# Peptides against a protein of PDB entry 3HUF, part 218

Target 1, 320 residues: chain A of PDB entry 3HUF
Amino acid sequence: MWIIEAEGDILKGKSRILFPGTYIVGRNVSDDSSHIQVISKSISKRHARFTILTPSEKDYFTGGPCEFEVKDLDTKFGTKVNEKVVGQNGDSYKEKDLKIQLGKCPFTINAYWRSMCIQFDNPEMLSQWASNLNLLGIPTGLRDSDATTHFVMNRQAGSSITVGTMYAFLKKTVIIDDSYLQYLSTVKESVIEDASLMPDALECFKNIIKNNDQFPSSPEDCINSLEGFSCAMLNTSSESHHLLELLGLRISTFMSLGDIDKELISKTDFVVLNNAVYDSEKISFPEGIFCLTIEQLWKIIIERNSRELISKEIERLKYA

## One batch from the design tools (peptide; made by RFdiffusion4, then SolubleMPNN)

Design b2_p27_3_s3
Fold by OpenDDE base, seed 3:
Formats: structure tokens, C-alpha cells, sequence
Structure b2_p27_3_s3 (fold): chain B 320 residues (1-320), chain A 27 residues (1-27)
């Protein structure tokens, strides 16, 4: 989201979140959803127009800002952004830091981008929330991205956490729920005067982790916890592969259980299967190899003695 | 001081401009 602050009390010492939309900026406007009052004798009554666009799909993957347009409202002394005079038709900016000078005002408005990108675990939740979040200047998507800051966990009471949730946790993404998204939707008016009224996602995250025994105390307890072990997995999910990489596993891939030959077994400590393959009565597991699901592996890695537990299961099945 | 006279003249031009903007809204 865009945040504005200014020196010399020209914004009354307040920070403000700018959501996608159009704002008239000047001395003789009242602060509301479409106006920004600036207190200076050197600023026109109606000085500039700020227009913030909704996020693009590219912004979700890059963590880039919503496009920020500045237009001077035909003022005598003009408007500058980053020491450059704004053109007569207005200019558009994709920089994360903007110094906006209105006329001869000795103080600048500082606009900065706070990155917030929300990943969803399922398409139904994305479909429900994407429009509202985009109107807050928050990029949204389903796919993993290095720019993702938050992950929406689908709370089904009593269900195991998904692979997406496991991976988001290990990536140190802030896990949130629908209650946080509801709260974000309510603060839009209150943050006009004070950007500090934005809900703290980290508090919501701490509450989710504290109330769910399926999470370890820290991602650091699990990252590289299985370093030195080797696994084989079905080449079906990129998220599953990245999750196993974050555990420090050496990964081999196969296309079917029939492709698990003696060579693969000799190099592999265990096989990771999806639930559909693991639960299939039609499939016999290869003899002498430990097979488990990602969810079963997760239950082991959240334990303090995860390496010892895995070693014991590997030994038990090699000598059975 | 030429720099003070220049600042005072810029302040007068700013005050005069804002007075003209107030008059144009009353016409």
C-alpha cells in the first residue's frame, strides 16, 4: 500500500494510507476518501491530483507498487516529483519512494510503498476476496511468489494443514485467516487520518500458530532439519518439491511407482507420496523402502527429535 | 541582502497570487 508522510507538519504530523483511487491535494480541501489537505501558505487551494491504480498481476510477482499518477492542477509554481517537474498531462511513477514538492512549499510529501502481497491457498477464497483486496492496493494470487508477504489459511476446523500452508510457514510468510481479511475491510475509513490503525497481521499470525498444534514453534526448527537424507517424490507438485528442499532433503523425482527401480531405492532413504497414491488399494509399495505422505512427514518434522524418528522408521523397514 | 529581498519578493508574489485566486472565486 502507499503511505504518505510529510515534514514541517504540512500533513498535521499524520501518516496516511492511500488506497487505489483519485485524490485532490491542496490547502483548501477537507481530508476524506478523495481529498488530502496540505497545510502550507505556499500551496494552492487545489494543487495536485494523485491517482493510484489497482495492482497488476505483475505487482503480485514483483512486490512492486501500484502505479502512482501525479497531475498538477494548472498551478503557478507547478508540482515536482523526485526533483523533476510534473508534465502538463501528468506523469506516472512505479518507484517505491516518491518525494512530492507542491509549488514553493519548503517541505515535501514523502510517499513510500509498503509491500503487501496476499497468496491464497484455494481459488474459492481468492474469488471471494481478490476484488476487495485489490481496491485496498493489495496484489493477490494463488501461485507461489517471492514477493508474497501473507498467506491465507483456509480454516476447516479439525483438518490437517495443507502443503501450501506448510510451505508458507517455512518461507516465513505471515499466515492469516478470513478474520484478518474482514478486519482489513473495516479500517479503510479510519486509516485516512492515521496509517498506524492498520491491523497488525503479526498478532493474527501469532494467534493462529498458538492455537494450532500442527505448527512448530519456529520455521528455523524445520529448515534443513533433514539435511543429509534423500527422498524420492512423484513429480506432480512444485510446492511439494520446494517444501522438501527447505527441509534440506536431496530429492529424486519419478513419474509412477513402477519407475521406482533398485537404483532409486539404493539412493533413497524414503519415498514421499501424495494422499491419492498412498491410499490407493491398487498400488503395492516397493519392498524395503519407507513410504509416507507429506502430511505424515510434517507430523515427524514438527517433533524435536525429527531426525531420530525418521532414522528409526527407515531402519525398521530396511530390516522387516 | 539581495537574497533576503529575493525571498521577500517571492513571498509577496505568492501572497498576491493567492489573493487573486480568492477574488476569482468571488466573481
Amino acid sequence: as target 1 above (320 residues)
Amino acid sequence: DEEEEKKEKEEEEIEEYYKEEELEELE
Scores: peptide ipSAE 0.170, ipTM 0.731, DockQ to the pose 0.462
Fold by OpenDDE base, seed 2:
Structure b2_p27_3_s3 (fold): chain B 320 residues (1-320), chain A 27 residues (1-27)
Amino acid sequence: as target 1 above (320 residues)
Amino acid sequence: DEEEEKKEKEEEEIEEYYKEEELEELE
């Protein structure tokens, strides 16, 4: 989201969130959803127009700002952004920090980008929330990216957490739920006057982790917890592979259960399967190897003695 | 002293201009 603040008292000492939309900026406008009052004797009544675009798909992957357009409203002394005069037709900016000078005002408006990119695990939830979140200047998507700051957990009562949720947790992404999204939808009007009124997602995250026994105390409890073990996995998802890498596993990939030969078994401590393969093929598992789902693995990983638990299961199946 | 007097005059001219913009919208 874009946040503006100013030097001196030209913004009444307040920070303001600018959502996607158009704002008339000047001395004789009243602060509302489409106007920014600036208190200076050296600013025109209607001085500039700020236009913030909705997030692009690229912004979701890069964590770049919503495009910020500045147009001077044909003022005598013009408008500058980052010491450069704004062109007559307006100029667009993708920098994370903008220093905006209106006319001969000795104080500048400082606009800065606060990065927030929300990944969804569930496409139905994305479809429900994406439009509203984009109107807040928040990029949204389904695919993991290095720009993702938040991850929406699907609340299915009584279901295990998804691989996406597990991976988001290990990546130290802030996990949020539908309650936080609902709260975000209500704050739009209240944060106009004070950007500090934006709800803290970290508190939502802490509550999710505290109230769900499927999460370890910290990502650090799981990262490299299985260092020295080797697994084989079905080549199904990149997220599953990255999750197993974060656990410190040596990973071999296979295409079918038929590719699990005696050589692979000799080099592999256990086989990780997706639920569909596990349920369909459980009668035909190779003898002498421990096969489990990612969800079953996760249930072991969240335990304090995960290494001992895995070792015991491996031993039980080698001697059965 | 002469450079300060020039700055004060430029500041007054700027303030006068932005006051005149107030009068033109009332006409």
Scores: peptide ipSAE 0.208, ipTM 0.746, DockQ to the pose 0.584
Fold by OpenDDE base, seed 5:
Structure b2_p27_3_s3 (fold): chain B 320 residues (1-320), chain A 27 residues (1-27)
Amino acid sequence: as target 1 above (320 residues)
Amino acid sequence: DEEEEKKEKEEEEIEEYYKEEELEELE
């Protein structure tokens, strides 16, 4: 989201969130959802128009800002952004930091981008929330992104956490739920006056982790916890592969259970399967190898003695 | 100081302009 602040009390000493939309900026406007009052004798009554666009799909992957358009409203002394005069037709900016000078005002409006990108694990939830979140200037998507700051966990009561949730946790992404999204939808009016009223997702995350025994105490407890072990995985999702890499596993890939030869078995400690393959082919598993699902592996990893537990399971099945 | 007098005049011209903009919207 865009946040503005200014020196010299020209914004009344307050920070403000700018959501996607159009704002008239000037001395003789009243602060509301479409106006920004600036208190200076050296600015026009209606000096500039700020237009913030909704996030693009690219912004979700890059963590880039919503496009910020500035237009001067035909003022004598013009408008500058980052020491450059705004063109007659207006200019668009994708920089994360903007210094906006209105006319000959000695104080600048500082606009900065607070990165927030929300990944969804469920396409239905994305479809429900994407429009509202985009109107807050929050990029949304389903795919993993290095720019992802938040991950929406689907609360199915009594279900195991998804691979996406596991991976988001290990990546140190803030896990949130639908209750946080509901809260975000209500703050739009209150944050006009004070950007500090934006809810902190960390409290939601702490509550999720505290109330769910499927999470370890920290991501760091799991990262590289299986260093020195080797696994084979069916060539399924990239997310599952990256999850296993974050555990410190050496990964070999195979296309079918029939491709698991004696050589692969000799080099691997266990085989990781998706739930569908595990359930369908459990009768046909190769002899002498430990096969498990990612969810079964996760249940072992969250334990303090994960390495000992895995070693015992490997030994148990090699001698069975 | 000639630089201070020039700065004061420029500040006065700026204040005068923004006062004139205030009057043109009232007509």
Scores: peptide ipSAE 0.168, ipTM 0.718, DockQ to the pose 0.513
Fold by OpenDDE base, seed 1:
Structure b2_p27_3_s3 (fold): chain B 320 residues (1-320), chain A 27 residues (1-27)
Amino acid sequence: as target 1 above (320 residues)
Amino acid sequence: DEEEEKKEKEEEEIEEYYKEEELEELE
């Protein structure tokens, strides 16, 4: 989200979030959803127009800012952004930090981008919330992104958390729920005068993790917890692969269960399967190998003695 | 200092312009 602040009390000592939309900026405007009052004798009544665009798909993957357009409203002394005069037709900016000088005002408006990118675990929730979040200047998506800061947990998940949620947790992404999204949808008016009134997602995250036994105490408890073990998996999802990598596993990939030969079995401690393959092929599993789902693996890795548990299961199936 | 007087005069002219802009919208 864009945040503006300024020195010299020209913004009344307040920070403000700029959501996607258009703002008239000047001395004789009243602060509202479309106006920014700037208190200076050295600015025009209506000095500039700021236009914040909605997030792009690119912004979701990069964590880049919503496009910031500045137009001078035909003022005598013009408008500058980062010491450059704004062109007559306005200019657009993708920098994360903007110093905006209105006319001859000795103080600048500092605009800075606070990155927030929300990944959703399912398309239904994304479809429900994306429009509202985009109107807050928050990029949203389904795919994993290195720019992802928050992850919406699917509460309708059955007896186990999803692979996406597991991976988000291990990546140290802030896990949030629909309750937090509801709070975000209501703050739009209250944050006009104080950007600090934005709800803290960390409190939501703490509450989710604390009240759910499907999470370890920290990601650090699971990261590299299976170092030294080897697994094989179906080449089905990048998230599953990355999750297993974060556990410290050596990973071999295969395309079908038919590729699980004696050589692969000899080099592999266990096989990780998706639920569909596990359920359909359970009767045809090769003897002498431990096959499990990621969800079953997760139930083991969240235990304090995960390494011992896995070792016992591997041994049990070798001697059966 | 001639530079200070020039700066003060430029500041006065700037303040005066923004005051005049205040009056023109009232007419």
Scores: peptide ipSAE 0.223, ipTM 0.757, DockQ to the pose 0.604

Design b2_p27_4_s1
Fold by OpenDDE base, seed 5:
Structure b2_p27_4_s1 (fold): chain B 320 residues (1-320), chain A 27 residues (1-27)
Amino acid sequence: as target 1 above (320 residues)
Amino acid sequence: KEEEEKEKKEQEEVDKFDEEKEKKELE
């Protein structure tokens, strides 16, 4: 989201969130959802137009700002952004920091981008929330991105956490739920006067982790916890592969259970399967190897003695 | 005093320019 602040009293000492939309900026406008009053004698009654675009798909992957357009409203002294005069037709900016000078005002409006990118675990929740979140200047998507700051956990009561949720946790993203999204949808009017009224997702995250025994105490407890072990997996999920890498596993890939030969078994401590293959192929599992799902592996990983538990399961099947 | 007088002159220049613009938009 864009946040503006200014030196001196030109913004009355307040910070403000700018959502996607159009704002008239000037000395003789009243602060509202489409106007920003700036208190300076050298500023025109209606001085500039700020237009913030909705986030692009690219912004979701880069964590870049919503495009910020500035137009001078044909003023006496013009408008500058980052010491450059704004062109007559207006200019567009993708920089994360903008110093906006209105006329001869000795104080600048400082606009800065606070990155927030929300990943969804399922397309249904994305479809429900994407429009509203985009209108807040929040990029949204389904695919993993290095720019993701937040991950929406689907709370189906009594379900195991998904691989996406596991991976989001290990990546140190802030896990949120629908309650936080509901709260975000209400803040649009209240944050006009004070940007600090934006809800902190960290409290929501702490509550989720505290109330769900499927999470370890920290990502650091799980990262590299299985260093030195080797697994084999079906080459079906990139997210599953990255999750296993974060556990410190050496990973071999195979295309079918029939490709698991004696050589692969000799080099592999266990086989990771998806739920569908695990349930359908239980009878055809290769002899002498431990097969488990990612969800079963996760249940072991969240335990303090995960390495000992894995070792015991491997030994149990080698001597059976 | 000099800074206040400078600011007052800048405001008068802005206000005059805004008024001249408003007149041209109405013609």
Scores: peptide ipSAE 0.443, ipTM 0.904, DockQ to the pose 0.857
Fold by OpenDDE base, seed 2:
Structure b2_p27_4_s1 (fold): chain B 320 residues (1-320), chain A 27 residues (1-27)
Amino acid sequence: as target 1 above (320 residues)
Amino acid sequence: KEEEEKEKKEQEEVDKFDEEKEKKELE
């Protein structure tokens, strides 16, 4: 989201969140959802127009700011952004930091981008929330991104956490839920005058971890916890592969269960399958190999003695 | 005093410019 602050009390010492929309900026406007009053003698009554666009799909992958347009309203002394005069038709900015000078005002409005990018695990939840979050200037999507700051877990009562949630946790992404999204939807009016009133997602995250036994105490407890073990996996999901890598596993990929030969079995400690393959092929599993789902593996790795547990399961099935 | 007088003159220049613009938009 865009936040504006200013020196010299020209914004009355307040920070403001600028959501996507249009703002008239000037000396003789009243602060509201579409107007920013600036207190200076050297600025016009109506000096500039700020227009913040909704996030693009590209912004979701880059963590870049919503486009910030500045137009001078044909003022006596003009408008500058980053010491450059704004063009007559207005200019657009994608920089994360903007110094906006209105006329001959000795103080600048400082606009800065606070990066927030929300990944969803479920397309239905994305469809429900994306519009509202985009109107807050928050990029949203389903695919993993290096720009992702927050992850919305799918709350199905009594279900195991998804691979996406597991990976988000290990990647140290802030996991959030519907309660946080609902809270965000209500904040739009209250944060206009005070950007500090933005809800802390870390509190939501801490509560999710504390109240759900499917999470370890920290990502560090699981990262490289299976170092030295080897697995084979169906080439089905990038997130699944990255999850297993974060566990410190050596990974071999295969396309079908028929590719699991005696040589692969000799070099592999266990086989990781998706639920659909596990359930359909359970009768046809190769002898002498430990086959499990990612969800079953997760239940082992969240235990303090995960290495001992997995070793016992491997031994049990090799000698059965 | 000199800085305050300068700022006052700048405000008067801005106000005059804004008024002249408003008149031209109404003609």
Scores: peptide ipSAE 0.443, ipTM 0.904, DockQ to the pose 0.859
Fold by OpenDDE base, seed 3:
Structure b2_p27_4_s1 (fold): chain B 320 residues (1-320), chain A 27 residues (1-27)
Amino acid sequence: as target 1 above (320 residues)
Amino acid sequence: KEEEEKEKKEQEEVDKFDEEKEKKELE
């Protein structure tokens, strides 16, 4: 989201979130959802127009800011952004930090991008929330992205956490739920005057982890917890591969269960399968190899003695 | 006093320019 602040009391000591939309900026406007009053004698009554675009799909993958357009309203002294005069037709900016000088005002409006990018676990939740979050200037998507700051966990009562949720946790993405998204929607009016009133997702995250026994106490408890073990995985998901890498596993990939030969078995401690393959092909599993799902593996790795538990299962099936 | 006088002159220049612009938009 874009936040503006200024020195010299020209914004009355307030920080303000700018959501996607258009703002008239000037000396003789009243602060509201589409106007920003700036207190300086050298500023025109109506001085500039700020236009913030909705986030793009590219912004979701890059964590880049919503496009910030500045237009001077044909003022005496013009408008500058980052010491450059704004062109007659206006200029668009993708920089994360903007110093906006209105006329001869000795103080600048400092606009900065606070990165917030929300990944959703499922298409249904994305479809429900994406429009509202985009109107807050928050990029949203389903695919994994290095720019993701938050991950929306699907609250299905009694279901195991998904691979996406597991991976989001291990990569230290802030896991949130629908309650946090609802809370974000309620503060929209209050954050116009004070950007500090933006809800902190860390409290939501702490409460999710505390109240759900499917999470370890920290990501650090699971990261490299399986160092020294080797697995084979069906090449089904990039997130699954990255999850297993974060566990410290040596990973071999295969395309079908028929590709699991004696050589692969000799180098592999266990095979990781998706639920569909695990349930359909239980009868066709190679002899002498431990096969499990990612969800079954997760149940083991969240235990304090995960290495001992896995070792016992490997030994049990190798000698069976 | 010098800074206050400078700010006053800048405001007078802005106000005059805005008034001249408003007149031209009405012609």
Scores: peptide ipSAE 0.441, ipTM 0.904, DockQ to the pose 0.794
Fold by OpenDDE base, seed 1:
Structure b2_p27_4_s1 (fold): chain B 320 residues (1-320), chain A 27 residues (1-27)
Amino acid sequence: as target 1 above (320 residues)
Amino acid sequence: KEEEEKEKKEQEEVDKFDEEKEKKELE
């Protein structure tokens, strides 16, 4: 989200969130959803137009800002951004930090980008919430991104957490739910005068983790917990691969269960399968190898004695 | 005092320019 602040009390000492939309900036406007009052004698009554675009798909992957357009409203002293005069037709900016000088005002409006990118695990939830979140200047998507700051957990009652949720947790992404999204949808009017009123997702996250026994106490309890073990996985999901890497596993990939030969078995402690392959092929598993799903692996790794539990299961199948 | 007088003159120049612009947009 874009946040503006200024020195010299020209913004009345307030920080303001700018959502996607158009703002008239000037000395003789009243602060509202489309106007920003700036208190300086050298500023025109209506001085500039700020236009913030909705986030692009690229912004979701990069954590880049919504495009920020500045237009001077044909003022006496013009408008500058980062010491450059704004062109007659306006200019567009993708920098994370903008110093906006209105006329001869000795103080600048400082605009800065606070990164917030929400990943969804469920396409239906993304479809439901994406429009509202984009109107807050929050990029949204389904695919993993290094720019993701928040992850929406799909609450299916009585189901195991998804691979996406597991991976988000280990990546130290703030896990949120639909209740937090509902809260975010209501803040648009309340944060106009004070950007500090933006809700913190950390409280929601703490409550989710505290009330769900499927989470370990911290990501650090699981990261590299399986260092020294080797696994083979079906080459189906990048998130699954990255999850297993974060556990400290040496990973070999295969395309089908038929590719699991004696050589692969000899160098592999266990095989990780997706649920569909695990359920369909249970009868056809190679003898002498431990096969499990990621969800079954997760149930082991959240235990304090995860290494001992895995070792016991590996041994059990070598002697069967 | 000198800064206050400078700021006052800048405001007067801005206000005059804004008024002249508003008149031209109405013609």
Scores: peptide ipSAE 0.443, ipTM 0.905, DockQ to the pose 0.864

